# Peptides against a protein of PDB entry 3V4L: the designs that were tried, part 203

Target 1, 386 residues: chain A of PDB entry 3V4L
Amino acid sequence: GQPLAKDKVALLIGNMSYWEHPKLKAPLVDVYELTNLLRQLDFKVVSLLDLTEYEMCNAVDEFLLLLDKGVYGLLYYAGHGYENFGNSFMVPVDAPNPYRSENCLCVQNILKLMQEKETGLNVFLLDMCRKRNDYDDTIPILDALKVTANIVFGYATCQGAEAFEIQHSGLANGIFMKFLKDRLLEDKKITVLLDEVAEDMGKCHLTKGRQALEIRSSLSEKRALTDPVQGAPCSAEALVRNLQWAKAHELPESMCLKFQCGVHIQLGFAAEFSNVMIIYTSIVHKPPEIIMCDAYVTDFPLDLDIDPKHANKGTPEETGSYLVSKDLPKHCLYTRLSSLQKLKEHLIFTVCLSYQYSGLEDTVEEKQEVNVGKPLIAKLDMHRGL

## One batch from the design tools (peptide; made by RFdiffusion4, then SolubleMPNN)

Design b2_p21_4_s1 (from b2_p21_4 with H2K R9P V11I E14D E18A)
Fold by OpenDDE base, seed 5:
Structure b2_p21_4_s1 (fold): chain B 386 residues (1-386), chain A 21 residues (1-21)
Amino acid sequence: as target 1 above (386 residues)
Amino acid sequence: SKADLTTFPGIITDEEAAEIL
């Protein structure tokens, strides 16, 4: 019969905004497009941008909690990285210069933990460099990996080589994701799919002799990303997994705020990523005696590090939101919350209405506090180690 | 570290980069 996945879960990490290293651009588009493709494949996707070491560890730990016997697990990483002695290290955005193994996540350690879950398939897609780090002489004594026949690595580049992106004006994919996205929905054994992606990269004049995909696999079974999920969750563990995933994807409900002056504001929420949310406000009713009326959001939790100069923009693009702008309501003020993984408490903020009556020179202000609980990834309590 | 392919002299033209978009 066709193989069945007990469930399908994916963690996608895109690191771009490095503190001590060159900034990247492609991971934004790559994580977004891969998220949409994996959702079409019935994956439960957590998508995270710009994680610190601590935040990456917690994201991996939460991902490992979603894994169980016969579950398909996919980890994608786009960012800086290195490879020492066959160990792949993902570099967090807060990594020092030079970075070392103690500041980075070892993929083979994650693989060991995934193997303990008796997963049906483990896929690692590593869109990072594989150059040696000469500043890290640490040989990780990796405990012997279990001999499992369900592991697939897709490395965006060869051992000792670089992975590339194009930093031109605009939104572009990284080199690996450009070819991967065109084949990802194909009903093929995952190693055959990746081999076809490797051939496409090898035929392209831009990538030929510069970047080549490496496939490492123990996969003895015909497993595909298209393999159907086994029907309704019959186990308590499957219900818990579905609830845990649902918590990480629950948006606040849209609200209609009514002010004493008779102005009505619509407040709405959209997810760009699991840790990135857009808040939008619009005036839906204004009394005729009010000649000027503006509504803005303010007083966000300090943990979110929101600069008020970047809040309340007339377009999503002015907030740095280019990907979801087509799906957002028009004629709003937009605010992008890009670090929801830092939120320890409920998201409480103020909606401030500034207005003027006909024949009065002074502006009047009314304020309403809004509590939307913990949105998206903030529901996972990634801070449980404090 | 991941690198911009356009930083390498004579590797990609602006037209070739637009074909990757």
Scores: peptide ipSAE 0.231, ipTM 0.775, DockQ to the pose 0.119
Fold by OpenDDE base, seed 2:
Structure b2_p21_4_s1 (fold): chain B 386 residues (1-386), chain A 21 residues (1-21)
Amino acid sequence: as target 1 above (386 residues)
Amino acid sequence: SKADLTTFPGIITDEEAAEIL
């Protein structure tokens, strides 16, 4: 019969804004496009940008809580990385220079934990370098992996090689995702799909002799990313998984704020990623006696590290939001919260209305505090342990 | 480390970069 997944869960991590390393650009587009494709494949997708070591550990732990017997698990990582002794290390944004294994996440450790969950399929898509890190002489003593014939690694590059992106064009995929995205929806065994992606990369003159996809697989069954989710009555565990994922993707409801002057503001929220939210404000009603009015957001929790200079922009693009701008209402002020994983408490902020009456030179201000609870990934309390 | 392919001299023309967009 056709293989069935008990469920399908994906964790996508894109690290770009490194503190001590060269900044990347492609992971933004790669994580976004892969999220949309995996959602079309009925995956529960957690998509995260710019994680610290601690935040990456917590994201992996929360991902592992979504895994169970017969669940398909997919981990995608785009960022800096290295490979020592056949172990793949994902580099967090806060990693020192030089980075070491103690500052990085070992993919084979994650695989071990996924095997303990008795998953139906384990897919790793590693869009990172596989060069040896000569500053890390640590030989990881990894526990022996269980013999599970359900593992697939898609490495964006060969062992000892680099993975590449193109930074000049602003919004471009990494080399791996460029080819992967065109085939990802195909109803094929995942190893056959990745082999076709490898052939496409090998035919491209840009990648030929520079970057080649490596496939490592123990997959004995004809499992595909297209495999349907088992429609059997949701086990209590499946209900918990669905609720946990839904909780991590719940946006605040759009609200209409009414000010004493009679101005009405629409406050709206959009998800760019599981840890990235756009707040937008628009004036939906203005009394005729008010000639000018602006509605801006301020007083964000300090944990979010919001620079006021980057808040309240006239376009989503000025906030660094290039992908969801088409789905946002026009003629708003936009603020991008890019670090929702850092939120320990409720998202409380102030909406300020600045306005001017006809025939008065003085600007008047009114303020309203807004509590939207814990949006998106902030509901998972990724900080549980500090 | 992951690298910008365009930073390597003579690797990609502006036309080749536009085909990747």
Scores: peptide ipSAE 0.235, ipTM 0.777, DockQ to the pose 0.120
Fold by OpenDDE base, seed 3:
Structure b2_p21_4_s1 (fold): chain B 386 residues (1-386), chain A 21 residues (1-21)
Amino acid sequence: as target 1 above (386 residues)
Amino acid sequence: SKADLTTFPGIITDEEAAEIL
């Protein structure tokens, strides 16, 4: 019979906004497109941008809590990285220059922990450089991996080589994701699918001799990303996993705010990623005596690092939200919250209505505080590990 | 580091990049 997954869980990390390293662009599009494809494959996807070391550790720990016997686990990483002695290291955005193994996440350690969960399939898709880091002389003493025969690594590049992105003026995929996305939905054994992606990369004149996919696999069974999820969750652990994932993806409900002047504001929320939310405000009712009015969002929690210069924009694109713009209501003011993983408490902020009456020169302001609870990934309380 | 392909002169023309995007 076709293999069944007990469940399918993916963690996607895209690091771009490095503090001490060159900034990247492709991980934004790559994580977004891969998220949408894996959701079509019935994966529970957590998608995270720009994580610190601590935030990456917590994201991996939360991902491991979603894993259990016969669950398919997929880890995708796009960012800076290196490979020493066959061990792959993912570089957090706060990593020093030079970075070392103590500043980075070892993929083989994550694999060990996934094997302890008795997973049905372990897939690693690593869109990072695989050059040796000569500043890291540490030889990680890794425990011997179990013989589980269910491991697949797709490396975007060969051992000792670089992974590339195309920096066009617009949004573009990394080279690996460009070829992967065209085949990811195919009902094929995952190693066969990745081999076809490797052939496509090898036929492209731009990638030929520059970047080649490497596949490492011990996968003895015919498992595919298309494998159906086993029916209704029958275990307590499966119910807990479903609830935990659902919490991490729950948006705040849209609100209608009423001001004393008689203006009504619609406050809405959209998810770009598990840690990135767009807030939008629109005027739904205005008394005729009010000639101009705008509804600004202000007074965000300090932990979110919201620059007021990037808040309350007339377009989603002016906030840095290029991917979900088409799905957003028009004629709003938009604010992008890109660091929801940093939110310790409830998201409390102020909606400030600025308005002018006909025949008065002065602007009037009214304010309402709004509590939307913990949105998206902030429900997982990633901070409780300290 | 992930390398920018556009930083290598004469590898991709703007026209070739537009066919690939």
Scores: peptide ipSAE 0.018, ipTM 0.597, DockQ to the pose 0.114
Fold by OpenDDE base, seed 4:
Structure b2_p21_4_s1 (fold): chain B 386 residues (1-386), chain A 21 residues (1-21)
Amino acid sequence: as target 1 above (386 residues)
Amino acid sequence: SKADLTTFPGIITDEEAAEIL
């Protein structure tokens, strides 16, 4: 019979906004498109952008809590990276220049922990460089891996080579994701699927001799990303996993705010990623004597590092939200919260209504405080211990 | 480190970059 997954869980990390390293662009689009594809494959997807070392460690720990016996685990990473002595290192956004292994996450350590969960399949898709870091000669002492015969690595590039993106359009995929996305939904053994992606990449004149997909596998069974999830969660563990995933994806309910002047505002929320939320405000009722009114969001928690220059925009794109703008209501003010993992407390902010009456020169303000609890990934308390 | 392929002189023409987009 076709193999069955007990469940399917994916962690996708896209690091772009490096502090001490060149900024990337492709991980935004790559994580978003891969999230949508993996959701069509019935994966529980956690998608995270721009993580620090500590935040990456916590994201991996939370991902490992979603793993159990016979669960399919997929880790995707797009960002800076290196490979020393056959160990792959993912570089967090706060990594120093030069970075070392002590500043980075070792993929083989994650694999070890996934094997302890007795997973049904372990897939690593690493869209990062595999060039040696000459500033780090540390050989990580890794525990011996178990012989599980359920491991697949898709490396975006060859050993000792660089991985590339195209930054000109701002909305281009990385080279790996461009070819991967066209095949990902195919009902094929995951190694066969990746071999076809490698052939497609190898036909591209731009990547020929510069970047080639490398597949490293120990996969004894015909397992595919299309393999069906076992039916209704019968185990307490599966119920806990479903609850944990659902908590990480719970949006605040839309609110209707009523102001003393008789203006009514709709406050809405949309997820771009598990750690990125768009807040939008719209005027749903305005008295005719009010000629002008706008509803601004302000007084965000300092931990979110919200620049007011990027808040309360007339378009989602002006906030840096290019991907979900089609699904958002029009004629709002938009604010993008890109660092929900940093939220230690409840998301409390102010809605400020600025308005003018017909025949009065002075602008009037009314304010309401809004508490939306912990949205999305902020429910997982990824900052526990800082 | 991951890099913009277009930053390398003579690697990709603007037309070739547009076909990848």
Scores: peptide ipSAE 0.229, ipTM 0.773, DockQ to the pose 0.132

Design b2_p21_4_s2 (from b2_p21_4, 8 letters changed)
Fold by OpenDDE base, seed 2:
Structure b2_p21_4_s2 (fold): chain B 386 residues (1-386), chain A 21 residues (1-21)
Amino acid sequence: as target 1 above (386 residues)
Amino acid sequence: SKAKVTTLPGVITDEEAAAIL
C-alpha cells in the first residue's frame, strides 16, 4: 500500500540578525516559502526567525514533543553553521565570535532524540556552510545512533564548502531554496526529489563549480513528503500534538475599538512566522467634524524590544514585512513584532488615537489599553528558565 | 546594481552575483 504518515511536523529556523557575525537575508524568504510549501503538504509547521541558543534549544524540545511513532519529522535550518568531524552545528544569533560547539546546536544530537521517538521519517535540510571551525577543537563523543533506515540529509553544499545567498536590492532565496521550491511538491521519494534538485543546481551556470547539493540517506522505504497523513487523530498523543501545534499558531481575534470622539478603529493581526506578527490599525468610522485622525500602537512589553521608529508605518514593507503585504488590508498603520518567543507575559499595549477638530489648532489624544493574551509561539513559554 | 552573492557566511563579488539573477 502507499506509505502513510501518522502525522507530519516541521521545525524551520532562519537565523539572520547575528550579534557578532555577518547578517544574512536569504533565511527570511527561504523559511517563508518553505513554510507555505510544507503547509500545502499537510505539515504542521513551526517557523522561527532569529533564535538565541536558549530559544533554539527550547524550539527543538517543543518540536520533539510533536514527534511520535510513525510521525514524519522535518528540520530545516538556514543560517551560519559549520561541520566538524561529520557533525553539523547550527549557530544561534547570540553566538560569540569565535563560536564553539558549546555555543551551537549539534544536528546529530537532535537526530538521536528523534530516533528515540520512533519517527516514520527524519528529514534534515541544512542551508548552512559546512566548513570546519578551526576555533573548535572539541571532538564530539556522540552516543551511538540507532540503526534506523528512515534518515535523509539534504545539505545545501558539499562537505568543507560554503552555502550561498544572492544579495539583491530586493528579496531573494538562497541557492538551495531557489531549486528546492520548484520540486518540493512532487510526489516522489524524498531522495529522488533531492537528487533532481541536485541535478538542477548542477545544470545552472551560476551554481556550477560553486555550490553542490549533498544527499546522505539511510531511507530504505519509498517515502515522500506528499505521503498522506493517516486519518482523524485517534490517539491521545495525536490529540495532544494537534492542540500543542494549534496553540503555537493561534492569532488574536480582530477587535473594533470605539473612542469617545466617535472614531472607530479596527485592530487586526496577521502571522508572518510562528514568532513574527503584524499588528495593523485602520479607521473604519470618523465623524465629519474630525478633519484628521491617526491610530498608533505603543507601550509594548519591554521583552519585545520594539523600536518606536519602526512601529506605525504606512506600509508593511516599511516595517520589514515584504512577504505577507499582499494578504494584509490596505490603508492601515502597520507594526511588526518579530520576537514573540521573548514574551513572558500577556501582550498588553496601548492604542493611541490622535485627532483634530475642524477649526481647532490643537490635537486631542485618547488612549485604550488592549490585552490580546499570548499570541502564536508565545503560548509555548519558550523562555521558561530565563 | 550587480547582485552580491554572499556565502553563509562568505561573500561572492557583485559581478558573480549579477549573473545569478
Scores: peptide ipSAE 0.010, ipTM 0.480, DockQ to the pose 0.189; fails the geometry check
Fold by OpenDDE base, seed 4:
Structure b2_p21_4_s2 (fold): chain B 386 residues (1-386), chain A 21 residues (1-21)
Amino acid sequence: as target 1 above (386 residues)
Amino acid sequence: SKAKVTTLPGVITDEEAAAIL
């Protein structure tokens, strides 16, 4: 019969904003596009940008809590990385220069933990460099992997080589994601799908002789990313998994704020990623005697590292958002919260209404404090233990 | 001077990118 997944779970990590390393661009687009594709494949997707070592460890731990017997697990990583002795290391944004294995996450260690969950399929898509790190001579002593015959690695590049991004003026995919996205929805055995992606990359004149996809697999069954999820969650564990995922993706409800001057503001929320939210303010009612009126958001929790210079923009794009939704109201002020994983407390902030009356030169301000609880990934308390 | 480990993704130039499109 066709293989069935008990469930499908994906963790996507895109690291770009490195502290001690050169910044990347492609992971933003790659994680966003892959999230949308995997959602069409009925994956529960957790998508995270710019994680520290501690945050990456916690993201992996929360991902492993979503895994169970017969669940399909997919880990995607885009960022800096290295490979020593066949062990792949994902580099967190706070990694020192030089970094070592103690500063990084070992993919083969994650695979071991996934095998302990008795997963139905383990897919790793690694869009990172595979050069040796000559500053790290540590060989991780990993416990012997179980013979599960359900493992697939897609490496964006061959061993000892670099993965490439396109240095475009705009947003562009990494080379791997550019070809992967065109085939990802195909009803094919995952190793056959990746082999076709490798052929497409090999036909491209830019990648030819620079970057080649490597497929490493031990997959005895015809498993595909298109394999249907086994029907209604009959187990308590499946219900818990669904609730845990839903909790991590719950947006705050839109609010209507009323000010003493008679201005009404809609405060809205949009998810770009599991840890990235856009706040937007819209004037929904203004008395005619008020000639100018803007609604700014301010006084964010210090743990979010919100630069006021990047807040309250006239477009989502000016905040660094890729989300050009037609469903977002036009003529708002937009603020991007890119580090929701850092939020220890409730998201409390101030809405400041700045306005001017007809015939008065002075600007008047009214303020309201807003508590929206823990949005998105902040509900998982990824800082538990600090 | 500690040599910076630059395990950087290679960058494809805009001219090279324009030839893919």
Scores: peptide ipSAE 0.007, ipTM 0.475, DockQ to the pose 0.626; fails the geometry check
Fold by OpenDDE base, seed 1:
Formats: structure tokens, sequence, C-alpha cells
Structure b2_p21_4_s2 (fold): chain B 386 residues (1-386), chain A 21 residues (1-21)
């Protein structure tokens, strides 16, 4: 019979905004598109951008809590990375220059922990460089992996080679994601699917002789990303997993704020990623005596590092939100919260209504404090232990 | 428009980017 997954869980990490390293662009699009594809495949997807070492460790720990016997686990990473002695290291955004193994996450250590969960399938998709880091002389003593025959690595590039992004004038995928996305929904054994992606990359004149997909697998069974999830979650562990995933994806409810002047504001929320939320405000009612009014959001928690210069924009794109802009209401003011994993407290902020009456020169302000609790990934308290 | 190819982990020099395009 077709294999069944007990459940399907994916962690997608895209690191772009490095402190001490070159900034990237492709991981934004790649994580977003892969999230949408994996959701169509009934994966529970956690999608995270721009994680520090500590935040990456916690994201992996939370992902491992979602894994259990017969669950399919997929880890995708796009960002800086290196490979020393056959060990793959994912580079956090706060990594020093030069970085070393102590500043990075070892994928083989994550694999060990996934094997302890008795997973049905372990897939790693690593869209990173595989050059040796000559500043890291550490030979990791890895514990012996179990012989689980359920492991698949898709490396975006060959050992010792670089992974590339194609910079167009707009949003573009990395080379790996460009080919992967066209096949990811195919009902094929995951190693066969990746082999076809490798062939497509090899036929492309842009990638030929520059980047080639490497597949490393012990997968003995015919398992596919299309394999159906087994039944309703009836185990306590399956219920906990579903609740934990649901918490990480719960948006605040849309609010209608009423001001004393009689202006009504709709406050809405949209998820771009598990740690990235767009707040939008719209004027839904305005008394005729008010000629102009705008609803600004301000006084965000300092942990979110919200630059007021990038808040309250007339378009989602001006906030840096290029992906969800089609699904957002038009004619709002938009604010992008890109670091929800840093939020220690409830998301409390001020909605400031600035307005002008007909025949008055002075602008009037009214303010309301809004508490939306912990949105999205902030419910997992990924900062616990600091 | 010449695509720029950037290495995800490495600074591609403008010369290396020009050789990829």
Amino acid sequence: as target 1 above (386 residues)
Amino acid sequence: SKAKVTTLPGVITDEEAAAIL
C-alpha cells in the first residue's frame, strides 16, 4: 500500500539580514513559496526569517517537539553555510566574522535528534554553500547515527561548491528553489523527485557547470511528500502537536476601534511568516466634519526593533512586504513586524488617530492602547531561557 | 538586464557576477 505519514511537519529557515556577512534576498521568496507548496501537501509548516543562533536553536527544539514516531520531518534552510568534514553548518544572522562551528547549527546533530523521535521520514533541503570554512578547525565528534533508512538530503550544490541566487530587478528565487518548486507537488518518491530536479538544473544553461544538486539518501521505502496523513489525530501527542502548531500560527482577531470623534478604524493582521506579521489600519467610518484622518500604529515593544520610518506605509511593499500584498486590503496603512520571536511580553501598541476638522487648522490626536496578546510564533516563547 | 547571481554564503565580486551572466 502507499506509505502513510502519522503527520507531516516542516521547519523552514531563511537567513538574509546578516550582521557581519553579506545580506541575501532569495531566502525571502524561497521560504515563502516553499511554505505555500508544503501547506498544499498537508505539512504543518513553521516559517522563520532572520534568526540568531539562540533563536535557531529554539526553533529546532520546537520543531523536534512536533516530531514523533512515523511523522515526516522536513527541515529547509536558505542562508549562509559551510561544510567541514561532511558536516553541514547553518550560519545564524548574528554569527561573527569569521564564524565557527560554535556559532552555527550542525545539521547532523539535528538529524541525530530527529532519529530519536522515530520519524517516518527525515528530509533536509539545504540551500547554502558547501565550501570549507578554513577558520573552523573543529572536527565535530558526532555520535553514531542510527540506521533508520529514512534520511534524505537535498543539497542545493555539490560539496565544496557555492549555492547561488539569481538577482533580477525584482523578487527572485534561489537556483535550487526555482527548480524544486516546479516538481515539489509531484507524487514521486522524494529521492526520484530530487533526481528530476537535479536533471532540470543540469539542463539549464545558467546552472550547468556552476551549481548541481547533490542527493544523499538512505531512504529504502517509497516515501513521497504527497503521502497522506494517517487519519484524525487521536493520540495525545498528535493533539499536542496540532495545538502547538496552531499556537504558532494564530493571528490576532481583527478589531474595530471607535474614537471619541466618531471615527471607526479597522485594525487587521496578516501573517507573512510564522515570525513576520503585517498590521494594517483602515478608516471604516469618518464623520463628514472630519476632512482628513490617518490611523498610525506606534509605541511597539522595544524587543521588536520597529523603525518608525518603515511603519505606517501606504503600501505593503514600502514596509518590505512584497509577497502577501495581493491578499491584503487596499488603502490601508501598513506596518511589518519582522521579529516576533523576540517578543517577550504581550504585543501592546498604540493606535494614534490624527485628524482635522473642517475649518480648523490644527490637527487633533486621539490614542488607544491595543493588546493583541502573543501573535504567531511569539506564543511559543522562543526566548525562554534568557 | 543582466541577472546578478550572488552566492548565498559568499560575496560574489562584480567580476565573478559578470562571469556568471
Scores: peptide ipSAE 0.010, ipTM 0.492, DockQ to the pose 0.154; fails the geometry check
Fold by OpenDDE base, seed 3:
Structure b2_p21_4_s2 (fold): chain B 386 residues (1-386), chain A 21 residues (1-21)
Amino acid sequence: as target 1 above (386 residues)
Amino acid sequence: SKAKVTTLPGVITDEEAAAIL
């Protein structure tokens, strides 16, 4: 019979905004497009941008809580990385220069923990450089992996080689994701699918002799990303898994705020990633005596590091929200919260209505505090212990 | 006009949340 997944869970991490390393661009588009594709494949997807070491550890721990016997686990990483002694290290955005294994997440350690969960399939898609880090001579003492015959690694590049971004003036995929996205929905054994992606990369004149996909697999069964999820969650563990994932992906409800002047504001929320949310405000009712009014959001929690210069923009693109701008309401003010994993408390902020009456030169302000609880990934309290 | 805030790929809608729960 066709293999069944008990469930399908993916963690996607895209690190771009490094503190001490060159900034990347492709992970933004790559994580977004891969999230959409994996969602079409009935994956529960956690998508995270720009994680610190601590935040990456917590994201992996939360991902491992979603794994159980016969669950398909997929980890995608796009960012800086290295490979020492056949161990792959993902580099967090706060990693020092030079970074070492102590500042990085070892993929083989994550694989060990996934094997302890008795997962049905373990897929690692690593869109990172595989150069040796000559500043780290640490030989990781890894416990011997179990022979589970369900492991697939897709490395965006060969051992000792670099992974590349396509340098465009706009948004573009990394080389690996550019070819992977065209095949990912195919009902094929995952190793066959990745082999076809490798062939497509090999035919491209841009990648030929620069970057080649490496596949490492012990997968003995004909498992595909298209394999159906076993029907309705019948177990207590499946219910817990669904609840845990749902908590991390719940948006705040849209609110209608009413001000004393009689102005009504629609406050809405859209998720770009599991840790990135757009707030938008729109005037839905204005008394005729009010000639001009704008609704600004302000007084965000300090943990979010919101620069007021990047808040309350007339377009989503001016906030850095290029991927979702088509799906957002028009004629709003937009604010992007890009670090929801840092939120220690409830998301409390002020909606400030600035308005002018006909025949008065003075601008009037009314303020209303809004509490939307913990949005998206902030429900997991990934900051606990900082 | 309910501005249908499209939940982006990888995030659940209230309807999808209710179907998962």
Scores: peptide ipSAE 0.006, ipTM 0.376, DockQ to the pose 0.015

